# Ledger of designs, part 95: peptides against a protein of PDB entry 6B4E

Target 1, 295 residues: chain A of PDB entry 6B4E
Amino acid sequence: TNFDKISKMFWHYKDKIAQIKQDIVLPIKKADVNVRNLLSRHKRKINPKFGQLTNSNQQLFKIQNELTQLINDTKGDSLAYHWILNFIAKAVVHQAETEVRVKPESALPLGKLTLYLLVQFPELQELFMARLVKKCPFVIGFTCEIDTEKGRQNMGWKRNNENKWEDNTSYDERMGGILSLFAIITRLQLPQEFITTTSHPFPIALSWHILARICNTPLNLITNTHFVILGSWWDAAAVQFLQAYGNQASKLLILIGEELTSRMAEKKYVGAARLRILLEAWQNNNMESFPEMSP

## One batch from the design tools (peptide; made by RFdiffusion4, then SolubleMPNN)

Design b2_p18_3_s1 (from b2_p18_3 with S2T A4S F7N D12E)
Fold by OpenDDE base, seed 2:
Structure b2_p18_3_s1 (fold): chain B 295 residues (1-295), chain A 18 residues (1-18)
Amino acid sequence: as target 1 above (295 residues)
Amino acid sequence: STASDNNPVSDEPPPLLP
């Protein structure tokens, strides 16, 4: 693992967030009233769609079609189009922080919707990745120290209005929710209409990067959160990861589940204990995946 | 292998199985 390269990637996306604000968000505030009104109406129609997802593929397809139409209505104005995609990127990540956080299996319909949109609207890809990296740097295997204010900010920690950091449980759950969504996206097959004509924008290889980079992270930087997000990833993608890489996947799962947890045993991390349970379940031929969606 | 090992995990994945 080249951590300098990962750091460069991290800062690239941090800069992208600043660029999005400067070139997309702020300019729309100066746009004509008709464009601003259009986007306000579209925002109000789009935002509830993510919460309307269920375990039904029929409902998913309905929402896909509705969102596609709403996004297409903005294509006549490039700035409006990019603004609505940036809004969607933020809304999807927010849904992961709120709903997937408390109901991990909801990552599956959300991930399917997101993957569809990422393929249908390629300009969403960089906007979405920038938002993911800002909120949860673990998605690219980035880790830094959190003993400084800047380090905590870089790792996606939030402060309240009293400048107090969020509690560890809240942070862990948010990171787990976001990573569950990303893990699902990486292991999903492309929709049937795209599978022969388009490459996967966020393939299973990105899951390999996450695991490998965490395994190679200096032990003094490993926290309970690392184990929490590995557990979230495991529930979301471990079965498909094994299907994709076979024995090489098995070796990597053993490294995170056995070796990494053992090396950190003195810390008694709750997340590590859960990951150990997942490893033991797999060793006993009890590895589970989220249930498939209904028709 | 982890960060404490001389042979760290490869950052690049192996070929996908069919």
Scores: peptide ipSAE 0.434, ipTM 0.842, DockQ to the pose 0.585; fails the geometry check
Fold by OpenDDE base, seed 5:
Structure b2_p18_3_s1 (fold): chain B 295 residues (1-295), chain A 18 residues (1-18)
Amino acid sequence: as target 1 above (295 residues)
Amino acid sequence: STASDNNPVSDEPPPLLP
């Protein structure tokens, strides 16, 4: 693992977030009143749709179609189009931070919706990845120290209105929710209509990067959060990861589940204990995945 | 191998199974 390359990628997306603010978010506030009114109405219609997802494919397809129409209505104005996609990117990540956090299996319908939108609207890909890296740098295997204010900010820690850091449990759960969504996206197949014409924008290879980069991270930088997000990833993607890479996947799962947890045993991390349980369940031929969605 | 090993895990994934 080249950590300098990962750091450059991390800062690239930090710069992208700043650019999005300057080039998309701020300019739209000064745009024509008709454009602003259109986007305001669309925002109000789009925002609740992510919470309307269920374990139903029928409901998923309905929401996909509704969002597609709403996004297409903005294509006549490039700034409006990019603004609505950036809003969607933020809304999807927010849904992961709130709903997937408490109900991990909800990542499946959200991931299917997100993957559809990423393929249907390619300009969403960079906007979405920039938001993911800002909120949860674990998605690209980036880690830094959190003993400084800047380090905590870089790792996606939030402060409240009183400038107090969020508690460890809240941070761990948010990171787990975001990573669950990302893991699901990486292991999903493209919709049938896109398989022959489009490459997967965030393929299962990105799950390999996450695991490998964490395994190669200096042990002094490994925290409970690393084990929490690995457990979240495991629930979301371990079955499909084994199907994709076979024996090589098995070796990597043993490295994170057995070797990494053993090396950090003195820390008594709760996340590590859970990951050990997941490993043991697999060894007993009891590896589970999220249930498939209904028709 | 983990970070404490001289043999780090490859960052590049192996070929996908068919």
Scores: peptide ipSAE 0.434, ipTM 0.843, DockQ to the pose 0.595; fails the geometry check
Fold by OpenDDE base, seed 1:
Structure b2_p18_3_s1 (fold): chain B 295 residues (1-295), chain A 18 residues (1-18)
Amino acid sequence: as target 1 above (295 residues)
Amino acid sequence: STASDNNPVSDEPPPLLP
């Protein structure tokens, strides 16, 4: 693992967030009143749709079509189009932080919707990835120390209105929710209409990067959060990961589940204990996956 | 192998199974 390369990637996306603010978010505030009104109406229509997802494919397809139409309505103005995509990127990540954190299996319909939108609207890919990396650097296997304020900020820690850091449990759950969504996206097949014409924008290889990079992270930087997000990843993608890479996947799962947890045993991390349970379940041929969606 | 091992995990994935 080249950690300098990962750091460069991290900062690339941090810079992209700043660029989005300057080139998309701020300019739209000065746009024509009709454009601003259009975007306000579209925002209000789009925002609730992510919470309307269920375990139904029928409902998913309905929402996909509705969102596609709403996004297409903005294509006549490039700035409006990019603004609405950036809004969607934020909304999807927010849904992961709120809903997926408490109901991990909700990552499946959200991931399917997101993957569809990423393929339909390629400009969403960079906007979404930038938001993911800002909120949860674990999606690219980035880790830094959190003993400093800057380190905590880089790792996506939030402060409240009183400038107090969020509690560890809240942080862990948010990171787990975001990573669950990302893991799902990486292990999903493209929609049938795109399989022959488009490459997967965030393929299963990105899951390999996450696991490998965490395994190669200096032990002094490993926290409970690392184990929490590995557990979240496991629930979301381990079955499909094994199908994709076979014995090589198995070796990597053993490394995170057995070796990494054993090396950190003295810390008594709750996340590590959970990951150990997941490993043991797999060893007993009881690896679980999220239930498939209904028709 | 983890970071404490002399042989770290490859950052690049192996070939996908068919």
Scores: peptide ipSAE 0.435, ipTM 0.842, DockQ to the pose 0.602; fails the geometry check
Fold by OpenDDE base, seed 4:
Structure b2_p18_3_s1 (fold): chain B 295 residues (1-295), chain A 18 residues (1-18)
Amino acid sequence: as target 1 above (295 residues)
Amino acid sequence: STASDNNPVSDEPPPLLP
């Protein structure tokens, strides 16, 4: 693992967030009143759609069609189009931080919706990745020290209005929620209508990067959060990861589940204990996956 | 292999199974 390259990628997306603010978010405030009104109406229609997702594919397809129409209505103005996509990127990540955090299996319908939108609207891809990396650097296998305020900020820790850091549990759960969504996206097949014409924008290879990069991370930088997000990834994608890479996947799962947890045993991380349970369940031929969605 | 090993895990994935 080249950690310098990962750091450069991390900072690229941090810069992208600043660019989005400068080139999309701020300029729209000075745009024509009709454009601003259009976007305000669309925002109000789009925002509730993510909460309307269920375990039903029928409901998913309905929402996909509704969102597609709403986004297409903005294509006549490039700034409006990019603004609405950036709004969607933020909304999806927010849904992961809130709903997926408490109900990991909800990542499946959200991930299917997100993947559809990422393929249908390619300009969403960079906007979405920038938001993901800002909120959860683990999605690209980035880790830095958290002994400093800047380090914590870089790793996506939040402060409240009183300048107090969020508690460890809240941070772990949020990171787990975001990572669950990303893991799901990486292991989903493209919708049938795109399989022959489009490459997967965030393929299962990105899950390999996450696991490999964490395994190669200096042990002094490994925290409970690393094990929490690995557990979240496992629940979301381990079955499909094994299907994709076979014996090589198996070796990597053993490395994270057995070797990495063993090396960090002195820390007594709760997340590590959970990951060992997941490993043991797999060894007993009881690897679980999220249930498939209903028709 | 982890960061403490001389042979770290490859960052690049192997070929996908057919």
Scores: peptide ipSAE 0.436, ipTM 0.843, DockQ to the pose 0.588; fails the geometry check

Design b2_p18_3_s2 (from b2_p18_3, 5 letters changed)
Fold by OpenDDE base, seed 1:
Structure b2_p18_3_s2 (fold): chain B 295 residues (1-295), chain A 18 residues (1-18)
Amino acid sequence: as target 1 above (295 residues)
Amino acid sequence: STASDDNPVSDEPPPLLP
């Protein structure tokens, strides 16, 4: 693992967030009143749709079509189009931080919707990835120390209105929720209409990067959060990961589940204990996956 | 192998199974 390369990637996306603010978010505030009104109406229609997802494919397809139409309505103005995509990127990540954190299996319909939108609207890919990396650097296997304010900020820690850091449990759950969504996206097949014409924008290879990079992270930087997000990833993608890479996947799962947890045993991380349970379940041929969606 | 091992995990994935 080249950690300098990962750091460069991290900062690339951090810079992209700043660029989005300057080139998309701020300019739209000065746009024509009709454009601002259009975007306000569209925002209000789009925002609730992510919470309307269920375990139904029928409901998913309905929402996909509705969102596609709403986004297409903005294509006549490039700035408006990019603004609405950036809004969607934020909304999807927010849904992961709020809903997926408490109901991990909700990542499946959200991931399917997101993957569809990423393929339909390629400009969403960079906007979404930038938001993911800002909020949860674990999606690219980035880790830094959190003993400093800057380190905590880089790792996506939030402060409240009183400038107090969020509690460890809240942080862990948010990171787990975001990573669950990302893991799901990486292990999903493209919709049938795109399989022959488009490459997967965030393929299963990105899951390999996450696991490998965490395994190669200096042990002094490993926290409970690392194990929490590995557990979240496991629930979301381990079955499909094994199908994709076979014995090589198995070796990597053993490394994170057995070796990494053993090396950190003295810390008594709750996340590590959970990951050991997941490993043991797999060893007993009881690896679980999220239930498939209904028709 | 973890970070403390001489042979770290490859950052690049192996070939996908058919």
Scores: peptide ipSAE 0.423, ipTM 0.834, DockQ to the pose 0.603; fails the geometry check
Fold by OpenDDE base, seed 3:
Structure b2_p18_3_s2 (fold): chain B 295 residues (1-295), chain A 18 residues (1-18)
Amino acid sequence: as target 1 above (295 residues)
Amino acid sequence: STASDDNPVSDEPPPLLP
């Protein structure tokens, strides 16, 4: 693993976030009143859609169609189009931070919706990835020290209005929710209408990168959060990962589930204990996946 | 030290199974 390359990628997306603010978010505040009113109406219609997802494919398709129409209505103005996509990127990540963290299986309908939008609107890909890396650097296997204020900020820690850091449990759950969504996206097949014409924008190879990079991370940088997000990834994608890479996948799952947890045993991380339980369940031929969606 | 002291995991994925 070339950690310098990963760091360059991390900072690329940090710069992208700054660019989005300068080139999309701030300019729209000075745009024509009609454009601002249009976007305000669309924002109000779009925002509740992510919370309306269920385990129903029919409901998913309905929401996909509604969002597609609302986004297409903005294509006549490039700035408005990019603004609405950036809003969607933020809303999807927010849904992962709030709902997926407490109900991991909700990542499946959210991931299907997100993947559809990423393919249908390619300009969403960079906006979404930048937001993911900002909120959860683990999605690219980036890790830094968190002993400094800047280190915590880089790793996506939040502070409240009183400059108090969020508690460890809240951080771990948020990171787990975001990573669950990303893991689901990486293991989903493209919708049938796109399989022959489009490459997967965030393929299963990105899951390999996450696991490999964490395995190669210096042990002094490994925290409970690393094990929490690995457990979240496992629930979301381990079955499909094994199908994709077979014996090589098995070796990597053993490395994270047994070797990495054993090396960190002195820390008594709760996330590590859970990951060992998942490993043991797999060894007993009881690896579970999220239930498939209803028609 | 890393989790894989003797043989670090390749950053590049192996070929996909058919």
Scores: peptide ipSAE 0.421, ipTM 0.834, DockQ to the pose 0.862
Fold by OpenDDE base, seed 2:
Structure b2_p18_3_s2 (fold): chain B 295 residues (1-295), chain A 18 residues (1-18)
Amino acid sequence: as target 1 above (295 residues)
Amino acid sequence: STASDDNPVSDEPPPLLP
């Protein structure tokens, strides 16, 4: 693992967030009243759609079509189009922080919707990845120290209005929710209409990067959160990861589940204990995946 | 192998199984 390369990638996306603010968000505030009114109406229609997802593919297709139409209505104005895509990127990540956090299986319909939109609207890809990396640097295997204010900020920690850091449980759950969504996206097949004509924008290889980079992270930087997000990833993608890479996947799962947990045993991390249970379940031929969606 | 091993895990994935 080249950690300098990962750091460059991390800062690239941090800069992208600043660029999005400067070139997309702020300019729209100066746009004509008709454009601002259009975007306000579209925002109000789009935002509830993510919460309307269920375990039904029929409902998913309905929402896909509705969102596609709403986004297409903005294509006549490039700034409006990019603004609405940035809004969607933020809304999807927010849904992961709130709904997937408490109901991990909801990552599947959300991930299917997101993957569809990422393929249908390629300009969403950089906007979405920038938002993911800002909120959860674990999605690219980035880790830094959290003993400084800047380190905590870089790792996506939030402060309240009293400048108090969020509690460890809240942070762990948010990171787990975001990573569950990303893991699902990486293991999903492209929709049938795209599978022969388009490459996967966030393929299963990105899951390999996450696991490998965490395994190669200096042990003094490993926290309970690392094990929590590995557990979230496991529930979301371990079955498909094994299907994709076979024996090489097995070796990597053993490294995170057995070796990494054993090396950190003195810390008694709750996330590590859960990951150990997942490993043991797999060893007993009891590895589970999220249930498939209904027709 | 982890960070404490002489042979760290490859960052690049192997070929996909068919």
Scores: peptide ipSAE 0.422, ipTM 0.834, DockQ to the pose 0.596; fails the geometry check
Fold by OpenDDE base, seed 5:
Structure b2_p18_3_s2 (fold): chain B 295 residues (1-295), chain A 18 residues (1-18)
Amino acid sequence: as target 1 above (295 residues)
Amino acid sequence: STASDDNPVSDEPPPLLP
């Protein structure tokens, strides 16, 4: 693992977030009143749709179609189009931070919706990845120290209105929710209509990067959060990861589940204990995945 | 690192199974 390359990628997306603010978010506030009114109405219609997802494919397809129409209505104005996609990117990540965090299996319908939108609207890909890296740098295997204010900010820690850091449990759960969504996206197949014409924008290879980069991270930088997000990833993607890479996947799962947890045993991390349980369940031929969605 | 410093886990994934 080249950590300098990962750091450059991290900062690239930080710069992208700043650019999005300057080139998309701020300019739209000064745009024509008709454009602003259109986007305001669309925002109000789009925002609740992510919370309307269920374990139903029928409901998923309905929401996909509704969002597609709403996004297409903005294509006549490039700035409006990019603004609505950036809003969607933010809304999807927010849904992961709030709903997936408490109900991990909800990542499946959200991931299917997100993957559809990423393929249907390719300009969403960079906007979405920039938002993911800002909120949860674990998605690209980036880690830094959190003993400084800047380090905590870089790792996606939030402060409240009183400038107090969020508690460890809240941070761990948010990171787990975001990573669950990302893991699901990486292991999903493209919709049938796109398989022959489009490459997967965030393939299962990105899950390999996450695991490998964490395995190669200096042990002094490994925290409970690393084990929490690995457990979240495991629930979301371990079955499909084994199907994709076979024996090579098995070796990597043993490295994170056995070797990494053993090396950090003195820390008594709760996340590590859970990951050990997941490993043991697999060894007993009891590896589970999220249930498939209903028709 | 979980891997030896001399033999880290490859960042590049292996080929996908068919």
Scores: peptide ipSAE 0.421, ipTM 0.835, DockQ to the pose 0.646; fails the geometry check

Design b2_p18_3_s3 (from b2_p18_3 with S2T A4S F7N D12T)
Fold by OpenDDE base, seed 2:
Structure b2_p18_3_s3 (fold): chain B 295 residues (1-295), chain A 18 residues (1-18)
Amino acid sequence: as target 1 above (295 residues)
Amino acid sequence: STASDNNPVSDTPPPLLP
């Protein structure tokens, strides 16, 4: 693993966030009143859709169609179109931070919706990845020290209005929620209408990168959060990962579940204990996946 | 192998199974 390249990728997306603010978010405030009113109405219609997802494919298709129409209504104005897509990117990540963190299986319908939108609206891809990397650098296998304020900020830690850092548990849960969503997206097949016409925008190879890069991370930088997000990834994608890469996948799962946890045993990380349980369940032929959605 | 090993895990994924 070339960590310099990963660092460059991390900063690329940090710069992209700044660019989005400068080129999309700020300019729309100066746009025509009719455009601003349109976007305000669309925002109000779009925002609740993510919370309306269930384990039903019928409900998913309904929401897909509704969102597609709402987004298409903005295509006549490039700035409005990009603003709506950026709003969607933020809303999806927010849903992962709030709902998926407490109900991991909700990542499946959210991931299906997100993947559909990423294919239907390619301009969403960079906006979404930039938001993911800002909020959860683990999605690209980036890790830095958290002994400094800047390091914590880079790793997506939040401060309250009193400049107090969020609790470790809150941070771990948010990171787990975001990574669960990303893991689901990487292991989903493209919708049938797209499978022959386009490549997967965030393929299962990106899950390989996450695991490999964490395994190669200096041990002094490994925290409980690394094990928490690996556990979240495991629940979301381990079955499909094994299907994709076979014996090579198995070797990597053993490395994270056995070797990495053993090397960090003296830290007594709760996340590591959970990951060990997941490994042992797999060794006992009891690897589970999220239930498939109903028709 | 992990960061403490001389043979780190490849960042490049293997070929997908059919």
Scores: peptide ipSAE 0.419, ipTM 0.843, DockQ to the pose 0.580; fails the geometry check
Fold by OpenDDE base, seed 4:
Structure b2_p18_3_s3 (fold): chain B 295 residues (1-295), chain A 18 residues (1-18)
Amino acid sequence: as target 1 above (295 residues)
Amino acid sequence: STASDNNPVSDTPPPLLP
């Protein structure tokens, strides 16, 4: 693992967030009133759609079609189109931070919806990844120290209006929620209509990167959060990861579940204890995945 | 292998199984 390259990637996406603000978000405020009105209407229609997701594929397809139409209505204006995609990117990540954190299995319908949109609207990919990396650097295997305010900020820690950091549990849960969504996306197959014509934008290889990079992270930078997000990843993607890479996947799962947890045993991280339980369940042929969605 | 090992985990994924 080249950590300098990962750091450069991290900062690339941080810069992308700044660029999005400058080139998309701020300019639209000065755009034609008709464009602003259109986007306001579309925003109001789009926003509730993510909360309407259920474990039903039928409901998913309905929402996909509705969102597709709403996004297509903006394609006549490039700035409007990019603005609505950026809004969607933010909304999806927000849904992961709020709903997926408390109900991890909800990552499956959200991930299916997101993957569909990422393929249908390729310009969403960079907008979405930038938002993910800003909120949860773990998605690219980036880690830095959190002993400084800047380090905490870089790792996606939030401050409230009183400039107080969020509690550790809240941070861990948010990171777990976001990573669950990303993990799901990486392990999903493309929709049938795209499988022969399009490459997967965020393939299972990105899950390999997450695990490998965490395994290679200096131990002094490993925190409870690393184990929490590994556990979230495991629930979301371990079964499909094993299917994808076989024995090589098994070796990597053992590395994170046994070796990494053992090396950090002195810290008594709760997340590490959970990850060991997941490993043991797998060793006993009891590896679970999220239930498939209903028709 | 982890960061403390001389042979770290490859960042490059192996080939996908068919």
Scores: peptide ipSAE 0.419, ipTM 0.843, DockQ to the pose 0.596; fails the geometry check
Fold by OpenDDE base, seed 5:
Structure b2_p18_3_s3 (fold): chain B 295 residues (1-295), chain A 18 residues (1-18)
Amino acid sequence: as target 1 above (295 residues)
Amino acid sequence: STASDNNPVSDTPPPLLP
């Protein structure tokens, strides 16, 4: 693992977020009143859609179609189109931070919706990835120290209106929610209509990067959060990861579940204890995946 | 192997199974 390359990638996406604000978000505030009114109406219609997802494919397809129409209505104005996609990217990540964190299995319908939109609207890919990296650097295997204010900010820690840092549990749950969504996206098959014409924008290889990079991270930088997000990843993607890479996947799962947890045993991390339970369940032929969606 | 080992895990994924 080249950590300098990963750091460069991290800062690339941080810069992209700043660029999006300057080139998309701020200019639209000064745009024509008709454009602003259109986007305001679309924002109000789009925002609740992510919370309307259920374990039903029928409901998923309905929402996909509704969002597709709403996005297509903006294509006549490039700035409006990019603004609505950036809004969607933010809304999806926000849904992961709030809903997926408390109901991990909700990542499946959200991931299916997101993957569909990423393929249908390719310009969403960079906007979404930039938002993911800003909020949860673990998605690219980036880690830095959190003993400084800047380090905490880089790792996606939030402050409240009183400039107080969020508690450790809140941070862990948010990171777990975002990573669950990302893990699901990486292990999903493309919709049937795209399989022959489009490559997967965020393939299972990106899950390999996350695990490998965490395994290669200096132990002094490993925190409870690393184990929490590995557990979230495991629930979301371990079965499909084993199907994809076989024995090589098995070796990597043993490295994170047994070797990494053993090396950090003195820290008594709760996330590490959970990851060991997941490993033991697998060893007992009891590895589970999220239930499939209904028709 | 982990970060404390001389043989780090490859960042390059292996070939996908058929």
Scores: peptide ipSAE 0.417, ipTM 0.843, DockQ to the pose 0.585; fails the geometry check
Fold by OpenDDE base, seed 3:
Structure b2_p18_3_s3 (fold): chain B 295 residues (1-295), chain A 18 residues (1-18)
Amino acid sequence: as target 1 above (295 residues)
Amino acid sequence: STASDNNPVSDTPPPLLP
């Protein structure tokens, strides 16, 4: 693992967030009143759609079609189009931080919707990845120290209006929710209409990067959060990861579930204890996945 | 130190199974 390369990638996306603010978010405030009104109406229609997802594929397809139409209505103005996509990127990540956090299986319909949109609207890919890295650097296997304010900010820690850091449980759960969504996206197949014509924008290889990079991270930087997000990833993607890479996947799952947890045993991390339970369930031929969606 | 004492995990994924 080249950690300098990962750091360079991290800062690339930090710069992208600054660019998005300067080139998309701020300019739209000065746009024509008709454009601003259009975007306000579209925002109000789009925002509830993510919460309307269920375990029904029929409902998913309905929402996909509705969102596609709403996004297409903005294509006549490049700035408006990019603003709507950036809004969607933010809304999807927010849904992961709130709903997926408390109901991990909701990552499946959300991930299917997101993957569909990423393929239909390629410009969403960089906007979405930048938002993911900002909120949860674990998605690219980036880790830094959190003993400084800057380090905590880089790792996606939030402060409230009183400048107080969020509690550890809240941070862990948010990171787990975001990582669950990302893991689901990486293990989903493309929709049938795209499978032969389009490459997967966030393939299962990105899950390999996450696990490998965490395994190679200096132990003094490993926290409870690392184990929490590995557990979230496991629930979301371990079955499909084993199908994709076979024996090599098994070795990596053993490394995170047994070796990494054993090396950190003195810390008594709750996330590590849960990951060991997941490993033991797998060893007993009881690896579970999220239930498939209904028709 | 890393999680593996003897060999770090490759950052490059292996080939996908068919």
Scores: peptide ipSAE 0.417, ipTM 0.842, DockQ to the pose 0.845

